Peptides against a protein of PDB entry 3ESW. Designs and how they scored, part 38

Target 1, 322 residues: chain A of PDB entry 3ESW
Amino acid sequence: NNIDFDSIAKMLLIKYKDFILSKFKKAAPVENIRFQNLVHTNQFAQGVLGQSQHLCTVYDNPSWHSIVLETLDLDLIYKNVDKEFAKDGHAEGENIYTDYLVKELLRYFKQDFFKWCNKPDCNHCGQNTSENMTPLGSQGPNGEESKFNCGTVEIYKCNRCGNITRFPRYNDPIKLLETRKGRCGEWCNLFTLILKSFGLDVRYVWNREDHVWCEYFSNFLNRWVHVDSCEQSFDQPYIYSINWNKKMSYCIAFGKDGVVDVSKRYILQNELPRDQIKEEDLKFLCQFITKRLRYSLNDDEIYQLACRDEQEQIELIRGKTQ

## One batch from the design tools (peptide; aimed at target 1 F19 Q311 Q313)

Design b2_p19_4_s2 (made by RFdiffusion4, then SolubleMPNN; from b2_p19_4, 10 letters changed)
Fold by OpenDDE base, seed 4:
Structure b2_p19_4_s2 (fold): chain B 322 residues (1-322), chain A 19 residues (1-19)
Amino acid sequence: as target 1 above (322 residues)
Amino acid sequence: SEEEEQRKLALLAKEILEK
């Protein structure tokens, strides 16, 4: 009796698929109770939930994607991508092309498109006058600024002319296409939208210690890749812990298909106490939100994403970017 | 855990099919 090992293997894979899919079924009443209790009793959990409600869906806006693509110099971008791609001897159609695209978008965004703003230039004195600006503090948005999802406005006085310059901290990424300036928040916000506008799988990574960046899913590398628009950085997750010697406690990635604790990718040293939530509760929270985000997906999509999740978890445990 | 067992079986199944 020749054991048909292939048939047995196929049956085992079917059983495994069914098992995986069973995890993504509607949450049991007990899970809902646990979730509700967690977000009502734990401030960090409430914060993660609140961020997920915005960051997981806000960038999936086709109208915004069109505006972005109309605003960017696509001819320049693709010219540069094609040039670098050809230089390295790659054939057309290779999955690596998207990595070149992301690298060029990083270059283009930092060098040609967006500006870092420690202090604004004086509205009266003109360009390169930020050195003359004294911070007076922050205030709420005015009626015009409030139209662009502005949470706060930094106020500066020019030491030369005495005029006040407002620096609204806009959260509307479409407004950022106009203003083309900001700090890590504005950079990451708009750059996340830019990457999404090219049809890429992108996550927004929030660090509790006041930094934000992106992750891009590289089909070539078959993993999530660190992307920081501020640093023009591709696949350098170590820059915060090692290069900056930054102390960190939590890094949470927010994408359309899930919320993931990616702390292990970025916190390589100088780990701060993870005392905001129990590890089991954070794991549960991220899984619960992820499950909700996938409710509309079909079984094949759910299974593919679950396989991707498993690969990422293995990567995060091994500490090896394969 | 049931999950670990299922993963182990799936990995074994993949190895069988890749041969």
Scores: peptide ipSAE 0.071, ipTM 0.798, DockQ to the pose 0.773
OpenDDE base, seeds 1, 2, 3, 5: peptide ipSAE 0.053, 0.022, 0.166, 0.017; ipTM 0.758, 0.554, 0.847, 0.535; seed 3 fails the geometry check

Design b2_p19_4_s4 (made by RFdiffusion4, then SolubleMPNN; from b2_p19_4, 12 letters changed)
Fold by OpenDDE base, seed 5:
Structure b2_p19_4_s4 (fold): chain B 322 residues (1-322), chain A 19 residues (1-19)
Amino acid sequence: as target 1 above (322 residues)
Amino acid sequence: SEEDKQIEERLKAEEILKK
């Protein structure tokens, strides 16, 4: 009996596709109960859900994309990308052009566009006066600051003139296009929007130990790539654990198509206790939210994303990101 | 603050990357 291996392979592929698609069907009542109980009883789970409700969808705003593209020096950006692509990119095909674009956006953002703000300059004394600023604490936003999704305002007193300077921590990324300054939160927020404005697949990565960065899905590398706008870093997931010797417990990636625990990509040493949630419950939570985010997608889109997810899980297990 | 520590860690990292 000549085993028709080709027929068997085709049948297995069909069955595999059907199996994958079955995971993205409407949640069973028992799964809904488990989800509801988890987010009501576990504070970390509630936090992940709350972040997903914002971070997974907020950047998918066409009006914001237009404003970003109108604000950036696109001529300079593309000139630099074309220049770098002309050196080495022709040998590797069109897909590598996007990697050059992301690298130039990192350069442009850090060097030409945005500013790190440890302390604000004095509003009265002018530029380069941050050294004279003493923190007085934080307060709620005023009526003007509240228009731009401001949760807190840092208050500083100038040691030279005695005037008060306010540093509002804006969460509106369009306001950040105007202010062009902040810390890791403002940097990552606006840079995530910038990458999205170029039509890229981007995730916002939240670290429990007070840092945030991006991941970009490279079609050239066929994987998620670490991107930190603060560090002008591309594909250096090790910088936190190794270079900074940072201790970390959780890194969670938030994108339009899913929520993923990416801790294994970034926590290479000095792991803090993962005691905020059971590992099985975190896995369930991320899968459940991801399933909800994909409810409007067709079977082919769901299948392609599931294949990508499986490859990422294999990568994270094997530690092959270096 | 934890943010201040992050700034210090970042400054240290920038020094390491410039070496």
Scores: peptide ipSAE 0.017, ipTM 0.553, DockQ to the pose 0.014
OpenDDE base, seeds 1, 2, 3, 4: peptide ipSAE 0.019, 0.015, 0.007, 0.007; ipTM 0.489, 0.512, 0.488, 0.494; seed 1 fails the geometry check

Design b2_p19_5 (made by RFdiffusion4)
Pose (drawn by RFdiffusion4):
Structure b2_p19_5 (pose): chain A 322 residues (1-322), chain P 19 residues (1-19); non-standard residues A184 YCM
Amino acid sequence: as target 1 above (322 residues)
Amino acid sequence: SEEEWIELRLLAEEILEES
């Protein structure tokens, strides 16, 4: 009995596909209550649910993608990307070009395109002139800025001239292309859209302790890569936990293809208690949403995606890539 | 469990790559 593994191996892969295609089916009403309900037991759940709605479908918008592309200096971007491919892009330029592009976009965005804003500059006084602004709080948007999905307008008084500069906080990333300034918040909103506009596979990562950033899929490294535009950072998920020494509890990724707990990639010390939701319920929550996010996908798509997800679990469950 | 399914799948792929 030379036991045939190749037979049994080829078999199974077949059986596994059925297991997978079954998993991503229906929404049998049994687990439906578990969902509709959990979203009332717990607000961390309603939190994730709400964000999934604002953040997964939103950046897939051709109208926007095109405007961003019109607006960006593609000649410049691609020239530099090409210049860096020139100084040899790995023996296997095996979709490595895509990585060099993301890196250059980070540079352009930071060094060139967008600008940080703690207090705003005075609108009437010069440009470099923010530390003589004392804030008078926040309020609703006026008629004009109401168009751009704005909730709060921070207003400031200039002690040198008396005029009031205002700093609307927009969510319409197309509006940000114009204003070209802000904090993680909008820096990240626009940068996610920018990444999506090159057709990259992109995600919005949300840290409960007030920071946001991106994840991009590198076909070259065939895994998700941490991208933070504010820090012009490429593959440095440790940056928060170690370099900054920031204490964190949860990290959640959002995208067209799913919602995934990516905490383990980032919260690698200074771990805070995860006391917001039964860990079992969180797994369920993401799975149900990810499943929901895929009813209209076909079998080949449902499967290939589920494998990428699995590859990611092992990466997170373990301590490393591969 | 789902974890065990994933392990069996990865083992099957590994065996086929070695063959």

Design b2_p19_5_s1 (made by RFdiffusion4, then SolubleMPNN; from b2_p19_5, 5 letters changed)
Fold by OpenDDE base, seed 1:
Structure b2_p19_5_s1 (fold): chain B 322 residues (1-322), chain A 19 residues (1-19)
Amino acid sequence: as target 1 above (322 residues)
Amino acid sequence: SEEEQIELVLKAKEILEKS
């Protein structure tokens, strides 16, 4: 009997696709109960859910993308990308151009566009006066500040003139295009939107130990790539654990197509206790939210993303990003 | 291991997609 190996292979691929797709069908009642119980009983789970409701969808705004592209110096950006691509990019194929774009956006954002604000300058004394500023604490937004999704305003007194300067912590990334200053939160928020505005696959990474960054899916490297706008860093996931000697417990990535525990990519040493949730419950939570985010996708889109997920899981388990 | 299983599946898929 000539075994038609091609027919068997095709049949196996079909069955595999069907199996993968079956995982993304509507949640069973038992899974819904487990999810509801988890988010109601576990504060960390509730926090992850709350963040997913914002971070997974907020950046998918075409009007914001237009405003970003109108605000950036695109001529400068593309000139620099073209210059770097012309050196070595032609040998590596067309997909590498996007890596050069992200690297230039990191440069442009840090060097030309956005400013780190540990303390604001005095509104009265002018530029380079932050050294004279004493923190008085934080308060709620005023009527004007509240229009731009401001949760907190830091208050500073100038030691030179005695005047008060307000530093509103805006969460509206469009307002950040105007103010062009902030800390890791504002940097990551606006930079995530910038990357999304170029049509890139981007995730927002939240670290429990008070840092945030991005991941970009490189078609050239065929993986998620670490991107930190504050550090002008591309593909250096080790900087926190090794260079900073930072202790960390959780890193969670939030994107339009999923929520993923990416802790293994970034926590290479000095791991803090992961005691906020059971590992099986965190895995379940991320998968459940991811499943919900994909409910509107067709079977081919679901399958493609599932294949990408599998590759990422292998990478994360092996610890071989580099 | 879950890793080995995923790797085997991915290798099998790659072989089957190229055939």
Scores: peptide ipSAE 0.022, ipTM 0.685, DockQ to the pose 0.323
OpenDDE base, seeds 2, 3, 4, 5: peptide ipSAE 0.017, 0.021, 0.020, 0.021; ipTM 0.584, 0.666, 0.591, 0.679; seeds 2, 3, 4 fail the geometry check

Design b2_p19_5_s2 (made by RFdiffusion4, then SolubleMPNN; from b2_p19_5, 8 letters changed)
Fold by OpenDDE base, seed 5:
Formats: structure tokens, C-alpha cells, sequence
Structure b2_p19_5_s2 (fold): chain B 322 residues (1-322), chain A 19 residues (1-19)
């Protein structure tokens, strides 16, 4: 009897799809109780939940995407992308074009658009006066600053003229299109919005040890790719742990379709104690939030995302970027 | 393609500015 392996394979694929879809059904009462208990008793879990409520959805704003695209020099960007794509990209197919786009956006953002701000320039003395600025501390926003989702304002005194300069830490990425300066938080915030404005799949990566970056899902590489706007870095997840010798405990990625512990991608050495939450509870938390984010998706979307998640988990377990 | 969508958007924006 010639075993019809093709028929068996098709049946297995159907059953597998049904099995995957079953995992994304409404949470059982016991799972809801576990989730509620976890976020109420564990501060780290509450933090991850709070971040997910903002970071997973805030960048899905069509009005913001329009404003971004109206603000950027798209002619320059696409001219540069087309130039780089013309060298080798035609041989690799259309999917590689988005990798060239992200690389150009990294270049454009760092070199032409945004500025790193250790200390602000003096509002009175003008440009290139940051060296004269002494930090006085931080305070709450004034009435104008509060309009742009500002929680903290850094205060500086000019050693030359004695005037006070305010450096609001704006969380409104549209305001950052105007100010065009900041640190890793402002860089990552606006750059995440920029990538989203091009219709790309993007995650915001939070590191507990005071750094943030992006991941972009490359259709060419068929994986999540490290993207750091501050460093103009593409596909260099090792830079923190190896190049910087940074000690880290947690890296959590936040996207519209899920929350994922990506620590294994970035923490290659010098791992700090992971003592903020039990590993099983963190895994449960990320899966539970991810499940909630996907409740409105259809079965095909859920299945495709689940297949992508499985490949990422295999990658993270193997410790090898493909 | 993403590029085509952006080109269409830019073209539409130019038309709206002339109107």
C-alpha cells in the first residue's frame, strides 16, 4: 500500500493550523486569574503591561504617519535607496528593497534629520553652547510643555549668561519632528514612528538597563532585525553585550501583534541576574498580552503570525541569527 | 509596492497644493 504521504501531510497541516488557532482563543478563567494576580503582585510584570498598553498601539496612527511622510525628505531618501538597490538588489528580488530603505532611514535620521542632545544649547547664547550648560536637576512640565506628553523637564543654567534653558523630555513623537533632538528615548520613539509610517513591521525594544532600540521584520531575511537609530546600526544585536560590554538582564520587544522576550538575541555575555520575575511567569505574561493583541485578527492572520513566532523562538533558542 | 503608495501620496499632495 503506497502510503499517500502528500495526503497525510495535508491532513497534518490542517490539524496543526487548528491546534495553533486553538491557542489564541479567549483566555480561560484560570489564565485571567493568573494574569491579574501576576500584574498586581509583581512590579516588573506591571511595568511590562503598562509599556505594552502604550508601545504596542501608539504608533498605529494614520494621521501621524501622514505628518511624518510630509516632514521627511522622501525624494532624497528614495533617491539613495534606489541608488543602493541598483548595485546588488535586483539580483536578490524586491524583498531586499525594504532592507535598503531601513538602512537609508538610519543614515538619513542620524546624519540629516535628528540630533543627539547630551545637554541643550543655551536659548540665549545660541548654537554650540552646550558646553557652558550646567544641570540643575529636573522638574515637571509647564503649561506649554504639558501639551506634548512631557513628564520631565531637565533644567540647565548657562555658565556664560546665567540664563536657564529647559530641555523637555517630550514623549509626543510629532513634537520630536519639530525639536529634532534628544537621547535614546526620543531617538527610538520618533524612529519607531518613522518606520511604522512606511508600513513596516516594527517593535520597540526596551532594555531594563536604560537603553531602547527597534526591531524591523525583514521579509528578505525572514526574521526580526536589530535596528538602532542612535548607532545607525542594522542587524548588529551584539553591539551592546560585546562591543559596549554592557551588562543586561532583560530586553522586551513591544509590537502591535505581540510582546516578546528578546533577551537571548542581545544578552550574549555579562548577563545580570534575572530576578525581577520568574521565567515561567514572564513567558506567561508575554504570551497572554500577545494573545490579547491578536483577538481581533482573523484565523489566517493569527496562523501566519504564529508561524513567524515559532521561527523566532527557534532562532532565539539556537542563538544563531540565520 | 510601498514606494508606489508613497509616490501616489506625494503626487496627490502636489495636486491638492495646486488646487
Amino acid sequence: as target 1 above (322 residues)
Amino acid sequence: SEKELIEKYLKAKEILKKS
Scores: peptide ipSAE 0.027, ipTM 0.395, DockQ to the pose 0.012
OpenDDE base, seeds 1, 2, 3, 4: peptide ipSAE 0.016, 0.007, 0.006, 0.013; ipTM 0.527, 0.469, 0.354, 0.433; seeds 1, 4 fail the geometry check

Design b2_p19_5_s3 (made by RFdiffusion4, then SolubleMPNN; from b2_p19_5, 6 letters changed)
Fold by OpenDDE base, seed 1:
Structure b2_p19_5_s3 (fold): chain B 322 residues (1-322), chain A 19 residues (1-19)
Amino acid sequence: as target 1 above (322 residues)
Amino acid sequence: SEKEKIELYLKAKEILEKS
């Protein structure tokens, strides 16, 4: 009996796919209970859930994408991308072009478009007066500031003229296209939207130790790539742990298709205690949220994403990005 | 381990996709 190895292989592949897909079916009652108990009893879990409810979906707004693309100097951006792409002479295909695009967007954003704001300039004295500004504290937004998802306004007094200058911490990324200034939060917020506006697969990475950045899924490299708009950094996940000697405990990535603990990619040394949640519970939480985000996807989409997830988990476990 | 499990699944998948 000629063993039809092809038929057996096909059957095994089907069974394998079915097995993978079975993991993404609706949660069992016991899993729902575990999830509800976890988010009601663990503050860190509540925080991750709350962030996921915003960060996983907010950037998937076609109207915002249009506004971004209308605001950016696309001619300059693509001119620079084409120039850098032509230098390398690599006919490595269309996928590598996107890496050049992201690198140019990093350059453009930091050098031409957005500004770091430790302290605002005095509204009365004009430009380059931030050195004269003394922080008085923070307060709630006024009626105008409240229109742009502003939770906090930093208040500064000018040492020269005595006038008060307000620095609203806007969470509306469209308002940030106007103001063009902020700290890591505003930088990452708007830059995440910018990358999304080019149709890229992007995650927002939250670090518990008060920093935020992006990840971009490179089709050329076939992996998630570190992207920090503040640092104009591409594929340098080590900069925090090694270059900054930063101590960190948690890095959580939030994307439309999932929530992933990416701590192993960025925490290479100086690890702080991971005492906010049990490791098993964090893993469960991220998987549970990811499962919910994928409920509307078809079987093929779920399978492809599951395969990508498996590859990422191997990278994270092996430390291949080190 | 979770690592070993993932590696085994990926290896099995690769074999099946190339068949």
Scores: peptide ipSAE 0.016, ipTM 0.498, DockQ to the pose 0.316
OpenDDE base, seeds 2, 3, 4, 5: peptide ipSAE 0.015, 0.015, 0.014, 0.013; ipTM 0.496, 0.478, 0.485, 0.497; seeds 3, 5 fail the geometry check

Design b2_p19_5_s4 (made by RFdiffusion4, then SolubleMPNN; from b2_p19_5, 5 letters changed)
Fold by OpenDDE base, seed 1:
Structure b2_p19_5_s4 (fold): chain B 322 residues (1-322), chain A 19 residues (1-19)
Amino acid sequence: as target 1 above (322 residues)
Amino acid sequence: SEEELIELYQLAKKILEES
C-alpha cells in the first residue's frame, strides 16, 4: 500500500494551522486573570506592558514616515545602495537589496546625519565646547520643551562663560530630525522610525542594563537581524556580551506584531540573574501581549506570523545566529 | 507537545517541498 505521504503531510499542515490559530483566539477568562494579576503584582511585567503600549504602535504613523523621507538625503542613500548592490547583490537575489539599504542607513545615520551627545556644546561659546560643560543635574521641561514629549532636561554650566545650556531629552522622534543629537535612546528612537519609514519590519530592543537597539527582519536571511545605529552594526548580536563584555539580564523586543524575549540572542556570556520575573510568567506575558497585538489580523496573517515566531524560537534555542 | 507538533509540521513541509 503506497502510503500517500503527500496527503498525510497536507492533513498535518491543516491540523497544525488550526492548532496555531486556536492559540490566537480571544483569551480565556483564566488567562485574563493571570495577566491582570501579573501586571499588578510584578513591577517588571508592568514595565514591559507599559513599553509595549508605546513602542509597538508609535512608529506606525504614515505622517511621520513622510516627514522622515522628506528629511533624509534619499538620493545619496539610494546611490550608495545601488553602488554596493551592483558589486555583489545580483548573485544573491533581489531580497538582498534591503540588507544593503539597512547597511547604508546605518552608515548615513551615524556618519552624515546624527550626532552622539555626551555633553551639549555651550549655546553661547558655540561648536566644539562640550569639554567645558559641567553637569548641574536634571530638571523638568519648560513650556517649549514639553511640546516635544520631553520628560527630562539635563542642565549644564559652561566653565568658560558661566552660562547655562539645556539638553532636553526629547522622546518625539520628529523633533530629533531637527536636533540631530542624543544618546542611545534618541539614536534608537529615531533610527527605528527611519527603518519603519522605508516599510521595513522593525523591532525596538530594550535591554534592562541601559542600552537599546533595533532588529530588522531580513527577507534575504529570513530572520531577525541585529541592528545598532550607535555602533553602525548589522548582524552582530555578540558585540555586547563578547566585545564589550557587558553583563545583561533581559533583552525584550517590541514590534507592531509582537513582544519577544530575545535575551538568548544577545546574552551569550556574563548573564546577570534573571530574578525580576519567573521565566514562565515572562513567556506568558510576551505571548499574551503578542496575542492582543494580532487580534485584528486575519487567519492567514496570524498563521504566517506564527510560523515566523516558531522559526525565531528554534533559532534562539539552538543558538544558530552564528 | 507543542515541540512535537512543530517537528511534525517541519517534516510535513519538507515532504511537500520534495514532492
Scores: peptide ipSAE 0.106, ipTM 0.799, DockQ to the pose 0.855
OpenDDE base, seeds 2, 3, 4, 5: peptide ipSAE 0.035, 0.029, 0.032, 0.061; ipTM 0.668, 0.625, 0.671, 0.752

Design b2_p19_6 (made by RFdiffusion4)
Pose (drawn by RFdiffusion4):
Structure b2_p19_6 (pose): chain A 322 residues (1-322), chain P 19 residues (1-19); non-standard residues A184 YCM
Amino acid sequence: as target 1 above (322 residues)
Amino acid sequence: SLDEQLELLDHFLEELEEE
């Protein structure tokens, strides 16, 4: 009995595919209540549900993608990307070009395209002039800025001239292409869209302790890569937990293909208690949403995606890549 | 590769055992 593994191996991969294609089916009403309900037991759940709705489908918008592309200096971007490919891009330039592109986009975005804003400059006084602005609070958007999906307009008084500069907080990332300024918030909104406009596979990562950033899929490193535009950072998920010494509890990724708990990639010390939701319920919550996000996908798509997800679990469950 | 696919399959089966 030379036991045939190659037979049993090839068989199973077949059986596994059926298990997978079964998993990502239906929405049998049984777990539906578990969902509709959990979203009322718990607000961390309603939180994730709400964000999934604002953040997964939103950046897949050709109209927007095109405007961003018109607006960005592609000649400059691709020139530099090409210049860096020139100084040899790995023996295997095996989709490595895509990585060099993301890196350059980070540079362009930070060094060149978008600017930070704590207190705004005075609208009437010069440019470099923010530290003589004392804030008078926040209020609703006026008629004009209401168009751009704005909730709060922070208003400021200039002590040197008396005029009031205002700093609307927009969510329409196309509006940000114009204003070209803001904090993580909008820096991240626009940067996610920018990444999506090159057709990259992109995600919005949300840390409960007030920071947001991106995840991009590197086919070269065939895994998700942490991208933070504010810090012009490429593959440095430790940056928050270690470098900054920031204490964190949860981290959640959002994208067209799914919602995934990515805490384990980032919360690698200074761990805060995860006391917001039964861990079992969170797993369920993401799975149900990810499943819902895929009814219209075909079998080949449902499967190839589920494997990428699994590859990610092992990466997170374990301590490393591969 | 075939080894990688089998590794994913083992991981999936371990999850079913836990449930």

Design b2_p19_6_s1 (made by RFdiffusion4, then SolubleMPNN; from b2_p19_6, 6 letters changed)
Fold by OpenDDE base, seed 3:
Structure b2_p19_6_s1 (fold): chain B 322 residues (1-322), chain A 19 residues (1-19)
Amino acid sequence: as target 1 above (322 residues)
Amino acid sequence: SLDEQLELINFSLKKLEEE
């Protein structure tokens, strides 16, 4: 009896698909109760939920994408991408082009477009005067600053002219296209939008220990790839734990299709206590939010994303970049 | 690939056994 292994494999895949899809059905009343109790009783869970409500959807704005693409030097970017692709990319197939694009965007953003701002320049003395600036503290936004989702304004006094310079910490990424300066928060916020504007699958990664970065889903590598605009870093998840010797407890990725604990990708040593939430509760929370984000997707989309999720979990457990 | 899909299935099944 020639066992038709291909037929059996197809049947198995159908059954597996049905099983996976069953997990993404409407949440049971018990799950809703568990979720509500968790976010009301656990501050970390509430924080993750609050971040998900913003970060999972804010970058999916077509108007913002248009503004970004109109602001960037696309001719320069694509010229550089085409140049690098022409050297080595043809041998690896068309999917590698996007990796070259992300690498060029990292270069362009850091070298040509955005600036690191430890201290602002003096508004009166002009450029390259940040060395003369003394911090006086922080205050709330004024009426103009409040238009651009500003939570806090750092205040500096110029030691040379005595004038006050305000450094508003804008959360509006469109305003950041104008200001073109900031710290890790502003860098990651605008860079996440930039990557999204090219139609890429992007997640915002929040680290509890005051750093933020991106992940991009590479179709060439068939995985989520670490991307840090501040460091001009591509696929170097180890830089924090190993190179910086940074101690970390949580890294949470926020994307349009899910919320994922990616701590295992980045916390390779010097792990801090994970005492903010039970591991089972964090897993449940991320899954529950992810399920909600996928409610409008069709069965094929849900299945494809679920396969990606499982592949990522395998990667995170094995510590092997496939 | 079929092998990759089978690996996913096996991984998913192991998770179910742990729940």
Scores: peptide ipSAE 0.174, ipTM 0.796, DockQ to the pose 0.715
OpenDDE base, seeds 1, 2, 4, 5: peptide ipSAE 0.148, 0.124, 0.129, 0.135; ipTM 0.784, 0.767, 0.770, 0.778

Design b2_p19_6_s2 (made by RFdiffusion4, then SolubleMPNN; from b2_p19_6, 10 letters changed)
Fold by OpenDDE base, seed 4:
Structure b2_p19_6_s2 (fold): chain B 322 residues (1-322), chain A 19 residues (1-19)
Amino acid sequence: as target 1 above (322 residues)
Amino acid sequence: SLEEELKLIDFALEQKKKE
């Protein structure tokens, strides 16, 4: 009896697809109750949900993408990408080109476009006067600052002229295209939008210990790649735990297609207690939010994303960046 | 601030790469 292995394989594949798709069907009433109870009783869960409501969708704005592309020096960017791509002997059309693009965007953003702002320059004294600035504290935004999703304004006094300089912490990434300065929050916010504007699959990674960065899905590497605009870093997930010796508890990635606990990618040593939520509840929460984000997708899209998710989970368990 | 500390660490790491 020649077992038609091909027929069996096809049937198994169909059953597997159906099984995967079944996980993304509407949540059972019991799951909804569990979700509601979790976000109402656990502050960390509520925080993750709140972040997902913003970070998973805010960057999928075609109008913002157009503004970004009109603002960037695309000629310079592509010239540099083409130069480095050709230098390494790659042929046109290779998937690796996008990795070169992201690397150039990291360079361009840090070196040519955006500025780190520990303290602002004095509005009266002009450029390179930040050394004369004393922090007075923070306050709420004024009427003008409030137009640009400003949560807080840092206030500085110039030791030289005595004038007050305001440093609004804008959350509007379009305003950041104008201001061209900030800290890790502003850097990651605008850089996430920049990457999205090139049509890339990007996630915003939130670390509980007051840092943020990106992940880019490399079609060449076939995985999520660490990207930190502040550090001009590509594929260096170890920099926080190893280089900085940073202690961390949670790293959560937020993208249009899902929310993922990526802590295992970044927390390699000096792990802080993960006591904010039960591991099972965090896993459930991320899966539940991911499921909701995918409700409008077709079965093929859901299946492809589920395959990607499975590969990522395998990667995270093995601790091997392939 | 944590961000200032992170920048100091980054700076120190960049200096070590140049040595």
Scores: peptide ipSAE 0.007, ipTM 0.358, DockQ to the pose 0.013
OpenDDE base, seeds 1, 2, 3, 5: peptide ipSAE 0.006, 0.000, 0.000, 0.005; ipTM 0.374, 0.320, 0.349, 0.401; seed 3 fails the geometry check

